# Peptides against a protein of PDB entry 6B4J, part 53

Target 1, 315 residues: chain A of PDB entry 6B4J
Amino acid sequence: DITMQWYQQLQDASMQCVLTFEGLTNSKDSQAKKIKMDLQKAATIPVSQISTIAGSKLKEIFDKIHSLLSGKPVQSGGRSVSVTLNPQGLDFVQYKLAEKFVKQGEEEVASHHEAAFPIAVVASGIWELHPRVGDLILAHLHKKCPYSVPFYPTFKEGMALEDYQRMLGYQVKDSKVEQQDNFLKRMSGMIRLYAAIIQLRWPYGNRQEIHPHGLNHGWRWLAQILNMEPLSDVTATLLFDFLEVCGNALMKQYQVQFWKMLILIKEDYFPRIEAITSSGQMGSFIRLKQFLEKCLQHKDIPVPKGFLTSSFWRS

## One batch from the design tools (peptide; aimed at target 1 N216 L226 Q257)

Design b1_p23_3_s3 (made by RFdiffusion4, then SolubleMPNN; from b1_p23_3, 12 letters changed)
Fold by OpenDDE base, seed 3:
Structure b1_p23_3_s3 (fold): chain B 315 residues (1-315), chain A 23 residues (1-23)
Amino acid sequence: as target 1 above (315 residues)
Amino acid sequence: RRELEEQLLKQAQEMLEEMLKKS
């Protein structure tokens, strides 16, 4: 399966990255530990500072991340930090940065959907300048949210139930599986972040270049989802999340083809979702239904809340 | 990897076109 090959290649690249900086992470040397911590903070704190407040602040954050990845010293925790402090510093920072972007999808976007856009535009811009970070973003995203690939992990003979649950994206702690609502919330956040990344370009970069992972991947995602049997609650939830965030962009890009897809979803795919939807899961189904009906009726997909405008960048 | 991604995109497009023809 070509999708699984792609998934595995990204996971392998991520694993190889971890192995590359293992010396830094496993070092018992006090100085190495200090460097590791400083680099980790330098990579992750700026991402956590991303907000919808002002475009100027977002630019500062972007510039700081880019400077760090470019081998320039940056101020972090009152100290000058550089990836040059350790031979494995760059690989480590790229990995931790990518991990943090996905974590912001999992946590911040999950709780505040509008946060997807400022996080995504920074991620997209960094991805454009640092492709390895983008690959690692995908690797982290795919691992935490297989539905972003998309694929549905299968139970294998001899697999522990909790391992299968983790493969599905559930958090399992002390043999207790995450509640479904929390699971879906986290998955939603990651899908929304992904949907934002594929449509956004950093406005201060070279826009003549092709998006490193653009809307064509959004189109692919939809095609793959529609070619899969729906998963109870998950498909309705994530399909809505995806379309709410990037539906407007897809509409503008694919025009008539996009509307044909929406009709296909409404007429052919919806009944399949409905057939597997229990009474307790009708919320997600109804939300998707109402969204599609509204969009088809008005022949428009609304611009998502939180979408970055020119006024944001002038602030 | 890029080649694989291109293949994935192509496959997805073909799948979608097939689905749209059947609808």
Scores: peptide ipSAE 0.419, ipTM 0.892, DockQ to the pose 0.624
OpenDDE base, seeds 1, 2, 4, 5: peptide ipSAE 0.406, 0.394, 0.403, 0.408; ipTM 0.886, 0.882, 0.885, 0.886

Design b1_p23_3_s4 (made by RFdiffusion4, then SolubleMPNN; from b1_p23_3, 12 letters changed)
Fold by OpenDDE base, seed 1:
Structure b1_p23_3_s4 (fold): chain B 315 residues (1-315), chain A 23 residues (1-23)
Amino acid sequence: as target 1 above (315 residues)
Amino acid sequence: REELEQKLLEEAQKKLEEMLKKS
């Protein structure tokens, strides 16, 4: 399976990255521990500061992240921090930065859907300048949310139930699996972030260049989802999340082909989703149904709430 | 990997076209 080959290649690259900076991670040296902590904070704090407040503040955050990745010193926690402080510093920062972007999808976007856009535009811009960060974003995203690939992990003989649940993306703590609503909320956040990344370009970059992971990957994702058997509750939830965030952009890009795809979802794929939807899961199904019916009726996909406007960049 | 990604896109397009023809 070509999709699984792609998934595995990205996971392998991520694992190789971890091995590269293992010396920094496992160091018992006091100075190395300090450097590690400073680098981790320098990589992650700017991402946590991303907000919808002002475009100028977003630019400052972007410039700080880019400076750090470029080997320039940045101020973090009242200290000058640089990836040059350790030979493994760059690899470590790239990994932690990518991890943090995905974590913001999992946490911030999950709770506040509009937060997807400012996070995504920074991630996209950084990806354009630092392709390895983009690869690591995908690796982290795919591992936490297999549905972003997409694929459904399978139970293997001899596998512990908890390990299977973790493969599916569930959190398991103290032998208790995460509640379905919390699971879907986190998955939704990550899918929404991904859907935002593939459509957004950093406005202060070279826009003439091809997006490193653009809307064609969104089209691929939809095609792959539609070619898979639906998963109970998950498919209806994430398909809605994806289309709500990037449906307008896909409509503009693919035009007639996009509408044919929506009709295919409504007429062919919906009955398959319905057949596996229990009475307790009708909420996600109904939400998707209403969205598609509205879009088909109006012959338009609304611009998602929180989409960054020209006025945002002038603030 | 870039070649693989291109093949993924091509395969997806083909699958979608096949689905659309059957609808």
Scores: peptide ipSAE 0.397, ipTM 0.886, DockQ to the pose 0.615
OpenDDE base, seeds 2, 3, 4, 5: peptide ipSAE 0.390, 0.396, 0.397, 0.393; ipTM 0.882, 0.884, 0.885, 0.884

Design b1_p23_4 (made by RFdiffusion4)
Pose (drawn by RFdiffusion4):
Structure b1_p23_4 (pose): chain A 315 residues (1-315), chain P 23 residues (1-23)
Amino acid sequence: as target 1 above (315 residues)
Amino acid sequence: EEEAEEAQEEFEEINEELEEEEE
């Protein structure tokens, strides 16, 4: 409940932000759409540019967003634009910027696991300078992936199925329901991004402040889901690509206590899945063992493939 | 079952310590 109450605090807090700019979106004038068009444009593209080439140019995207959020003018396609044009624009850009980070994790990181880090550092940096943006990220991240909270949505009695699948985060339309394959990845990329944000810190600016969403939330996540019965395919998958990304940082921080948590899922939580999962979906549960059978005996969890090296920063 | 209960207790204690450190 402590988590479910905190879960609601962010959700209805985001709905307050959906209404604070109410009128900027619900506007049909010509100029009214041009403004709504240029802001969302110059605020959600720099996030899409986030590449793995170098941290040198990764700063440009960070500064371009810091200037845009802090109110300074920002060079866009054609003429420069700024938030000072409209008082509702700030509380609007912070909304669309937050969704993009999770959306970049939704599409890109699900397919390309290594792009989770160059995106997370910009987000973990913008979260420091502007905490309001972070709560909005925890807002969208949580609804599109309630498994990141983590809370498994229970079945409410007397309701149709298509109503329930939407609550699980499946993308569904009038007649189309998102397959399970093209769904499982959308959740992997989300929590792989979440598992990266909590362990990374923006290096530049020399800040003595603390990480807004510390690595502590990584411990509670593993603990909060390992104490409850696992879902068949979702848990064994999400439980793997979270440890592959943040298992190295947790091993260093919570040295022995983290190892105890691992030798628990090895002999207490693995059986909790072998019966729950049918023979047609053991694919995820198998990767989870192949991941631990090594890590437990190697006494090490490999650093995540795609970690930003020193070469990436200087260069 | 006993090892799982002991692990749940350790988890709760660690979570309480983390909440105190954050405050």

Design b1_p23_4_s1 (made by RFdiffusion4, then SolubleMPNN; from b1_p23_4, 13 letters changed)
Fold by OpenDDE base, seed 2:
Structure b1_p23_4_s1 (fold): chain B 315 residues (1-315), chain A 23 residues (1-23)
Amino acid sequence: as target 1 above (315 residues)
Amino acid sequence: DKRLKEFREEMEKQLKELEEEEK
């Protein structure tokens, strides 16, 4: 399976990255520890500062991240920080930056769906300039949300239940699995972030270049999801999240082909979701139903709430 | 059953086409 090969390749690359900076992360040297912490802060704090407030601020954040990744010194916590402070500094920063982007999907976007767009446009722009960061974003995303690949992890003989739950994306702490609502909320955030990334381009970059991970991957994701058996509650939730965020962009890109796909979803795939939906899961089911019906009726998919406009970039 | 089969086949075709474009 090409999809699984791609997944595994990204995971392997991510693991290899971790190994490359292990010297920095495991060092007992006080100076190395300081450098590690400074680099970690420099990589992650700017991402946490991403907001919907002003385009100018977003540009400043982008420039800071790009400068850091380019080996230039940046100010962080009142200190000058550079990836050149340690031979493993760049690898470490790329990894932590990518991890932080995904974490913002998992946390910030999960709670505030509109936050997907400013985070995604920065991520997309950084990915364009730093492909390794993009690969690491995918690796982190895929690991936390296998549904972003998409694939459904399988239980293997001899596997502990907790490990299987973790593979499915659940958090398990002290032998307690997270509640389904919290799980779906986190997954939703990550899917929404992904759906935003694949459609957005950094406006100050070379927009003539091909998107490093564009809408074709969105189409692929849909095709793959629809070829899979639906999962209870999960499929209805994430399919809605995905279509709400990138459906308009997909509609514009694929036009008639997209509408054919949407009809297939409504007529052929949706009944399969219905068949596995329990009374306690009617919320996600109804939401997806209403969305599909509205889109088909109006022959339009609305621009998602929080989509960045020209006015945002002028602020 | 027939419609579902056709649906799956169509989706598989679309997926393969996309995979070829990504090469």
Scores: peptide ipSAE 0.056, ipTM 0.746, DockQ to the pose 0.498
OpenDDE base, seeds 1, 3, 4, 5: peptide ipSAE 0.031, 0.061, 0.034, 0.029; ipTM 0.717, 0.742, 0.723, 0.695; seeds 3, 4 fail the geometry check

Design b1_p23_4_s2 (made by RFdiffusion4, then SolubleMPNN; from b1_p23_4, 16 letters changed)
Fold by OpenDDE base, seed 1:
Structure b1_p23_4_s2 (fold): chain B 315 residues (1-315), chain A 23 residues (1-23)
Amino acid sequence: as target 1 above (315 residues)
Amino acid sequence: SKRFEEFKKEVKKLLEELDKLEA
């Protein structure tokens, strides 16, 4: 399976990255610990500062991240920080930065769906300039949300239930599995972030270049999801999240072909979702149903709430 | 099910058509 090979390749690359900076992360040296902490803060704090407030602030954050990745010193926590402070500094920063982007999907976007767009446009722009960061974003995303690949992890004989639950994307703490609603909320955030990344370009870059991971990947994701048996609650939730965020972009890009797909979803795939939906899961099902029906009726998919406009970039 | 297999074929066909348009 080409998709699974791609997944494994990204996971292997991510693992290799971790191994390259293991010396930095495991060092007992006081200076190394200080450098590690400074680099971690420099990589993650700017991402946490991303907001929907002003385009100018977003540009400042982007420039800071790009400068850091380019080996330039940046101010963080009142100190000058550079990836050149340690031989493993760049690998560490790239990994932590990518991890933080995905974490913002998992946490911030999960709670505030509109936050997907400013985070995604920065991530896309950084990905364009630093492809390794993009690969690591995918690796982190795929690990936390296997449905973003997409694939369904399987239970193997001898596997602990908790490990299987973690593979599915659940958090397990103190032998307690995460509640389904919280799980779906986190998965939704990550899918929404992904759906935003694949459609957005940093406006101050070379827009003539091909998007490093564009809408064609979104179309492939959709096709792969539809080729799989639906999962209870999960499929209805994530399919809605994906289409709400990037459906408009897919419609504009693929036009008639997209509408053919949407009809197939409504007529053929949706009944399969219904068949596996319990009475307690009707919320996600109904939401998807209403969305599909509205889109087909109006022959339009609305621009998602929070989509960045030209006025945002002038602020 | 047979219906699901038919659906997958249609999805695959649409995907292939899009790939051709992008080429």
Scores: peptide ipSAE 0.369, ipTM 0.887, DockQ to the pose 0.388
OpenDDE base, seeds 2, 3, 4, 5: peptide ipSAE 0.362, 0.162, 0.365, 0.365; ipTM 0.884, 0.732, 0.884, 0.884

Design b1_p23_4_s3 (made by RFdiffusion4, then SolubleMPNN; from b1_p23_4, 15 letters changed)
Fold by OpenDDE base, seed 4:
Structure b1_p23_4_s3 (fold): chain B 315 residues (1-315), chain A 23 residues (1-23)
Amino acid sequence: as target 1 above (315 residues)
Amino acid sequence: DERFKKFKEEMKKLLKELEEQEK
């Protein structure tokens, strides 16, 4: 399976990255610990500062992240910080930055769906300039949300139930499994972020180049999801999230093929979702159904709320 | 469900085509 091979390659690359900077993370030296903390803050704080307020501020954040990844000193916490402070600094920063982008999907986007777009455009722009960061974003995303690959983790003989639940994306703390609503909320945030990344380009880059992970991957994701048996509540939720965020972009890109796909979803895939939907899970199914029916009726998918406009970039 | 089976086959075909285009 090519998809699973790709998944495994990304996970292996991520693990290799962790091993590469293990010396920095495990160091008992006081100076090394200080450098680690400074680099971690420099990598993560700018991402947390991303907002929908002004394009100029977003540009400043982007420039700061890019400068850091380029080996230039940046101001963080009142100190000058550079990846050159440690031989493993760049690998560490790339990993932590990628992790933070995914965390913003898991947390910020989960709570505020419109936040997907400013986060995604920065992530896309950084990915274009720093491909390794993009690979690490995918690795983190895939690990936390296997449905972003997509694949369904399988229970293996001898596996602990808690480990299986974690593989499915659930948080398990003190032998307590995360509530389904919280789980779906986090998964939704990550899928929405991914759906935004694949369609957005940083406006101040070389836009003539091909997107490093563009809409073709979105089209593939959709085809793969639809080729799989639906999961109760999960499929209806994430399919809606994905289409709400990138459906308009897919419509523009694939045109007639996209509409054919939507018709197939309505006619052929909906009955399968319905068959596995319990009375308590009808909300997600109904939401997806209403969305698709509206889109098919109007022959249009609305631009998602929070989509960045020209006016945003002039602010 | 035969209809769903056909649907899956179409999606599989689409995936194969996409993979070939990415090469």
Scores: peptide ipSAE 0.259, ipTM 0.859, DockQ to the pose 0.465
OpenDDE base, seeds 1, 2, 3, 5: peptide ipSAE 0.227, 0.218, 0.246, 0.226; ipTM 0.834, 0.830, 0.840, 0.831

Design b1_p23_4_s4 (made by RFdiffusion4, then SolubleMPNN; from b1_p23_4, 15 letters changed)
Fold by OpenDDE base, seed 4:
Structure b1_p23_4_s4 (fold): chain B 315 residues (1-315), chain A 23 residues (1-23)
Amino acid sequence: as target 1 above (315 residues)
Amino acid sequence: SKRMEEFKKEMKEMLEKLDLEEA
């Protein structure tokens, strides 16, 4: 399976990256520890500052991240920080930056869906200039949310239940598995972020270049999901999340083919989702149903709430 | 319906094509 090979390749690259900067992360030297912490803050704080407030502020954040990745010194916590402070600094920063983007999907977007767009446009722009960061974003995303690949992890003989739950994306702490609602909330945030990334381009970049991970991957994702058996609650939830965020963009890109896909979901895939949906899980199913019925009725997919407009970039 | 099956096939073929282009 080419999809699984791609997944594994990205995971391997991510693991190799961790090994590359292990000297920095495991160092007992006080100076190395200081550098590590400074680099970690420099990589992650700007991402946490991303907001829907103003395009100018977003540009400032982007420029800071890009400068850091380019080996230029940046101010962080009142200190001048550069990836050149340690031979492993760049690899470490790329990894932590990518991790933070995914974490913002998991946390911020999960709680505030509109936050997907400003985070995604920065991530997309950075990915365009720094492909390795993009690969690491995918690696982190795929690990935390296998449904973003998409695939459903399988239970292997001899596997501990907790390990299987973690593979499915659940958090397991002190032998307690995460509640389903919290799990779905986190998965939703990550899928929404991904759906935003694949459709957005940084407006101040070279627009003549092809999107490094564009809408074709959205089409791929949908095709793969529809060719998979639905998973209870998860499929209905994430399919809705994905279509709500990037459905309008997919409609514009694929036109008639997109509408055929929606009809396929409504007529063929819905019964399959319904068949595995318990009475207690009907909420996600109903939400997806209502969304698709509305879209088919109006022959339009609405622009998602929080989509960045030209006025945002002038602010 | 036959139409839906044909479309599923088309989407699968498209998926395969996309995967090949990424390889």
Scores: peptide ipSAE 0.060, ipTM 0.756, DockQ to the pose 0.449
OpenDDE base, seeds 1, 2, 3, 5: peptide ipSAE 0.034, 0.050, 0.034, 0.034; ipTM 0.716, 0.748, 0.716, 0.713; seeds 2, 5 fail the geometry check

Design b1_p23_5 (made by RFdiffusion4)
Pose (drawn by RFdiffusion4):
Structure b1_p23_5 (pose): chain A 315 residues (1-315), chain P 23 residues (1-23)
Amino acid sequence: as target 1 above (315 residues)
Amino acid sequence: AEAEELQEKIEELNEEAEELDEE
């Protein structure tokens, strides 16, 4: 409940932000749409540009967003734009910027696991300078993936199925329901991004402040899920690509206590899945063992493939 | 029973982790 209460605090806090700019979106004038068009444009593209080439150019995207959020003018396609044009624009750009980070994790990181880090560092950096943006990221990240909270949505009695599948985060339309394969990845990429944000820190600017969403939330996440019964395919999958990304940082921080948590799922939580999962979906549960059978005996959890090296920063 | 024993172990680990974070 401590978590479910905190879960609601962010959600209804985001709905307050959906209404604070109410009128900027619900506007049909010509100029009214041009403004809504130029802001969302110049605020959600720099996030899409976040590449793995170098941290040198990764700073441009960070500065371009810091200037845009802090009110300074920002060069866009054609003429420069700024938030000072409209008082509602700031509380609007912070909304669309937050969704893009999760969205970049939704599409890109789900397919390309390594792009989770160059995106997370810009987000873990912007979260410091502007905490309001972070709560909005925790807002969108949580609804689109309630498994990141982590809370498994229970079945409310007397309701149709298509109503329930939407609560699980499946993308569904009038008649189309998102397949399970093309769904499982959308969740992987989201918590792989979440598992990266909590362990990374923006290097530049020399800040003595602390990480806004510390690695402590990584411990509670593993603990909060491992104390409840696992879902068949979702848990064994999400439990793996979270440890592959953040298992190295947790091993260093919580040295022995983290290993205890691993020799538990080896002999106490693995059986909790072998029966729950049918023979047609053991694919996830198998990767989870192949991951631990090594890590437990190697006494090490490999650094996540795609970690930003020193070469990436200087270069 | 096995589920309760596992939940107790995890709660003990949470308490130890909170003590470390306080240090």

Design b1_p23_5_s1 (made by RFdiffusion4, then SolubleMPNN; from b1_p23_5, 11 letters changed)
Fold by OpenDDE base, seed 1:
Structure b1_p23_5_s1 (fold): chain B 315 residues (1-315), chain A 23 residues (1-23)
Amino acid sequence: as target 1 above (315 residues)
Amino acid sequence: SELEKLRKKIEELMEEVDKLNAE
């Protein structure tokens, strides 16, 4: 399976990255620990600030992240920080930055869906300039949300239940599995972030270049989801999240073919979702149903709430 | 199976999109 091969390649690359900077992360040297902490803060703090700022401030954050990745010194925590402070600094920063983007999906976007767009446009712009960061974003995303690949992890003989739960994307703390509602909320956030990334371009970059991970991947994602047996509650939830965020963009890009896909979802795939939906899980199903019916009736998918407008960039 | 029929329809759509992208 080409999709699973791609998944594995990204995971391998991510693992190799971790191994490359393990000297920095495992060092007991006081100076190395300080550098690690400074680099981690420099990589992650700007990302956490994205949801609270206007277009002009978003550009400042982007420029700061780009400068850091380019080997230039940046101010962080009142200190000058550079990836050149350690031979493994760049690899570490790229990894932590990518991880933080995905964390913003599972935390910030999960709670505030509109936050997907400013985070995604920065991520897309950084990805364009720093392809390795993009690959690491995918690796982190796929690991935390296998449904973003998409695939549904299977239980293997001899596997601990807790490990299987983690593979499915659940958090397990103190031998307690995450509640289903919290799980779905986090998965939704990550899918929404992904759906935003694949459609957005940084407006101050070279727009003549092809998007490094564009809408063609969104089309592929839909096709792969529909080729799989639905998973109870999960499929209905994430399909809605994805279509709400990038359905308008997909409609504009693929036009007639997009509507054919939407009809297939409504007519052929919906009965399969319904068949596995319990009475307690009807909420996600009903929400998806109502969304699709409305879109098909009006022959339009609305621009998602929080979509960045020209006025945002003038602020 | 119904799933196989759906897969075939999806494949056809993918082919249509590929053709459009090649134009």
Scores: peptide ipSAE 0.389, ipTM 0.893, DockQ to the pose 0.775
OpenDDE base, seeds 2, 3, 4, 5: peptide ipSAE 0.366, 0.353, 0.358, 0.373; ipTM 0.886, 0.882, 0.883, 0.889

Design b1_p23_5_s2 (made by RFdiffusion4, then SolubleMPNN; from b1_p23_5, 11 letters changed)
Fold by OpenDDE base, seed 1:
Structure b1_p23_5_s2 (fold): chain B 315 residues (1-315), chain A 23 residues (1-23)
Amino acid sequence: as target 1 above (315 residues)
Amino acid sequence: DEMKKLQEEIEKLMEEVEKLEAE
């Protein structure tokens, strides 16, 4: 399977990256530890500062991240920090930055869906300039949310239940598995972030270039999801999340074919979701149903709440 | 199998999109 090969390649690249900067991460030297912490903060703090407040502030954050990745010194925690402070600094920063973007999907977007757009536009812009960061974003995303690939991890004989649960994307702490609602919330956040990334371009970049991971990947994701048997609660939840965020963009891009796909979802795939939906899981199912029915009735998918407008960039 | 039919229809749509993108 080409998709699984791609997944594995990204995971391998991510693992290789970790091995490359292992010297920095495992160093017991006080100076190396300080550099590591400074680099980690420099990579992650700007991402945490992303907000919907003003386009100008978002540009400042972008410029800071780009400067750091370009080997320029940046101010972080009152110190001048540069990836040149350690030979493994760039690899470490790229990895931690990518990890942080995905974490913002997992945490911030999960709680505040509108936050997907400012985070995604920065991520997309950085990806355009720094392709390795993009690959690492995908690697982190795929590992935390296999449904973003998409694939459903299988239980293998001899596997510990906790390991299987982690493969499915659940958090397991002190032998306690995450509650289903929290799990779905995190998965939703990551899918929403992904759906935003694939449709957004940094407005101050070279727009003549092709999006490094554009809407064609969204179309493929949708097709791949529909080619799989649905999972209880998960499929209905994530399909809704994806379509709510990316459906308008897909509609504009693929037009007639998009509507054919939406009809297939409603008429052919929906009954399969219904068949596996328990009474306790009807919430996600009903939400998806209502969304699809509304979109088909109106022959339109609304622009998602929080979508960045021209007025945002003038602020 | 209804799932198989769905998969076939999805494949057709993918082909249609690929043709349009190539134009």
Scores: peptide ipSAE 0.449, ipTM 0.912, DockQ to the pose 0.800
OpenDDE base, seeds 2, 3, 4, 5: peptide ipSAE 0.440, 0.029, 0.029, 0.030; ipTM 0.907, 0.660, 0.678, 0.689

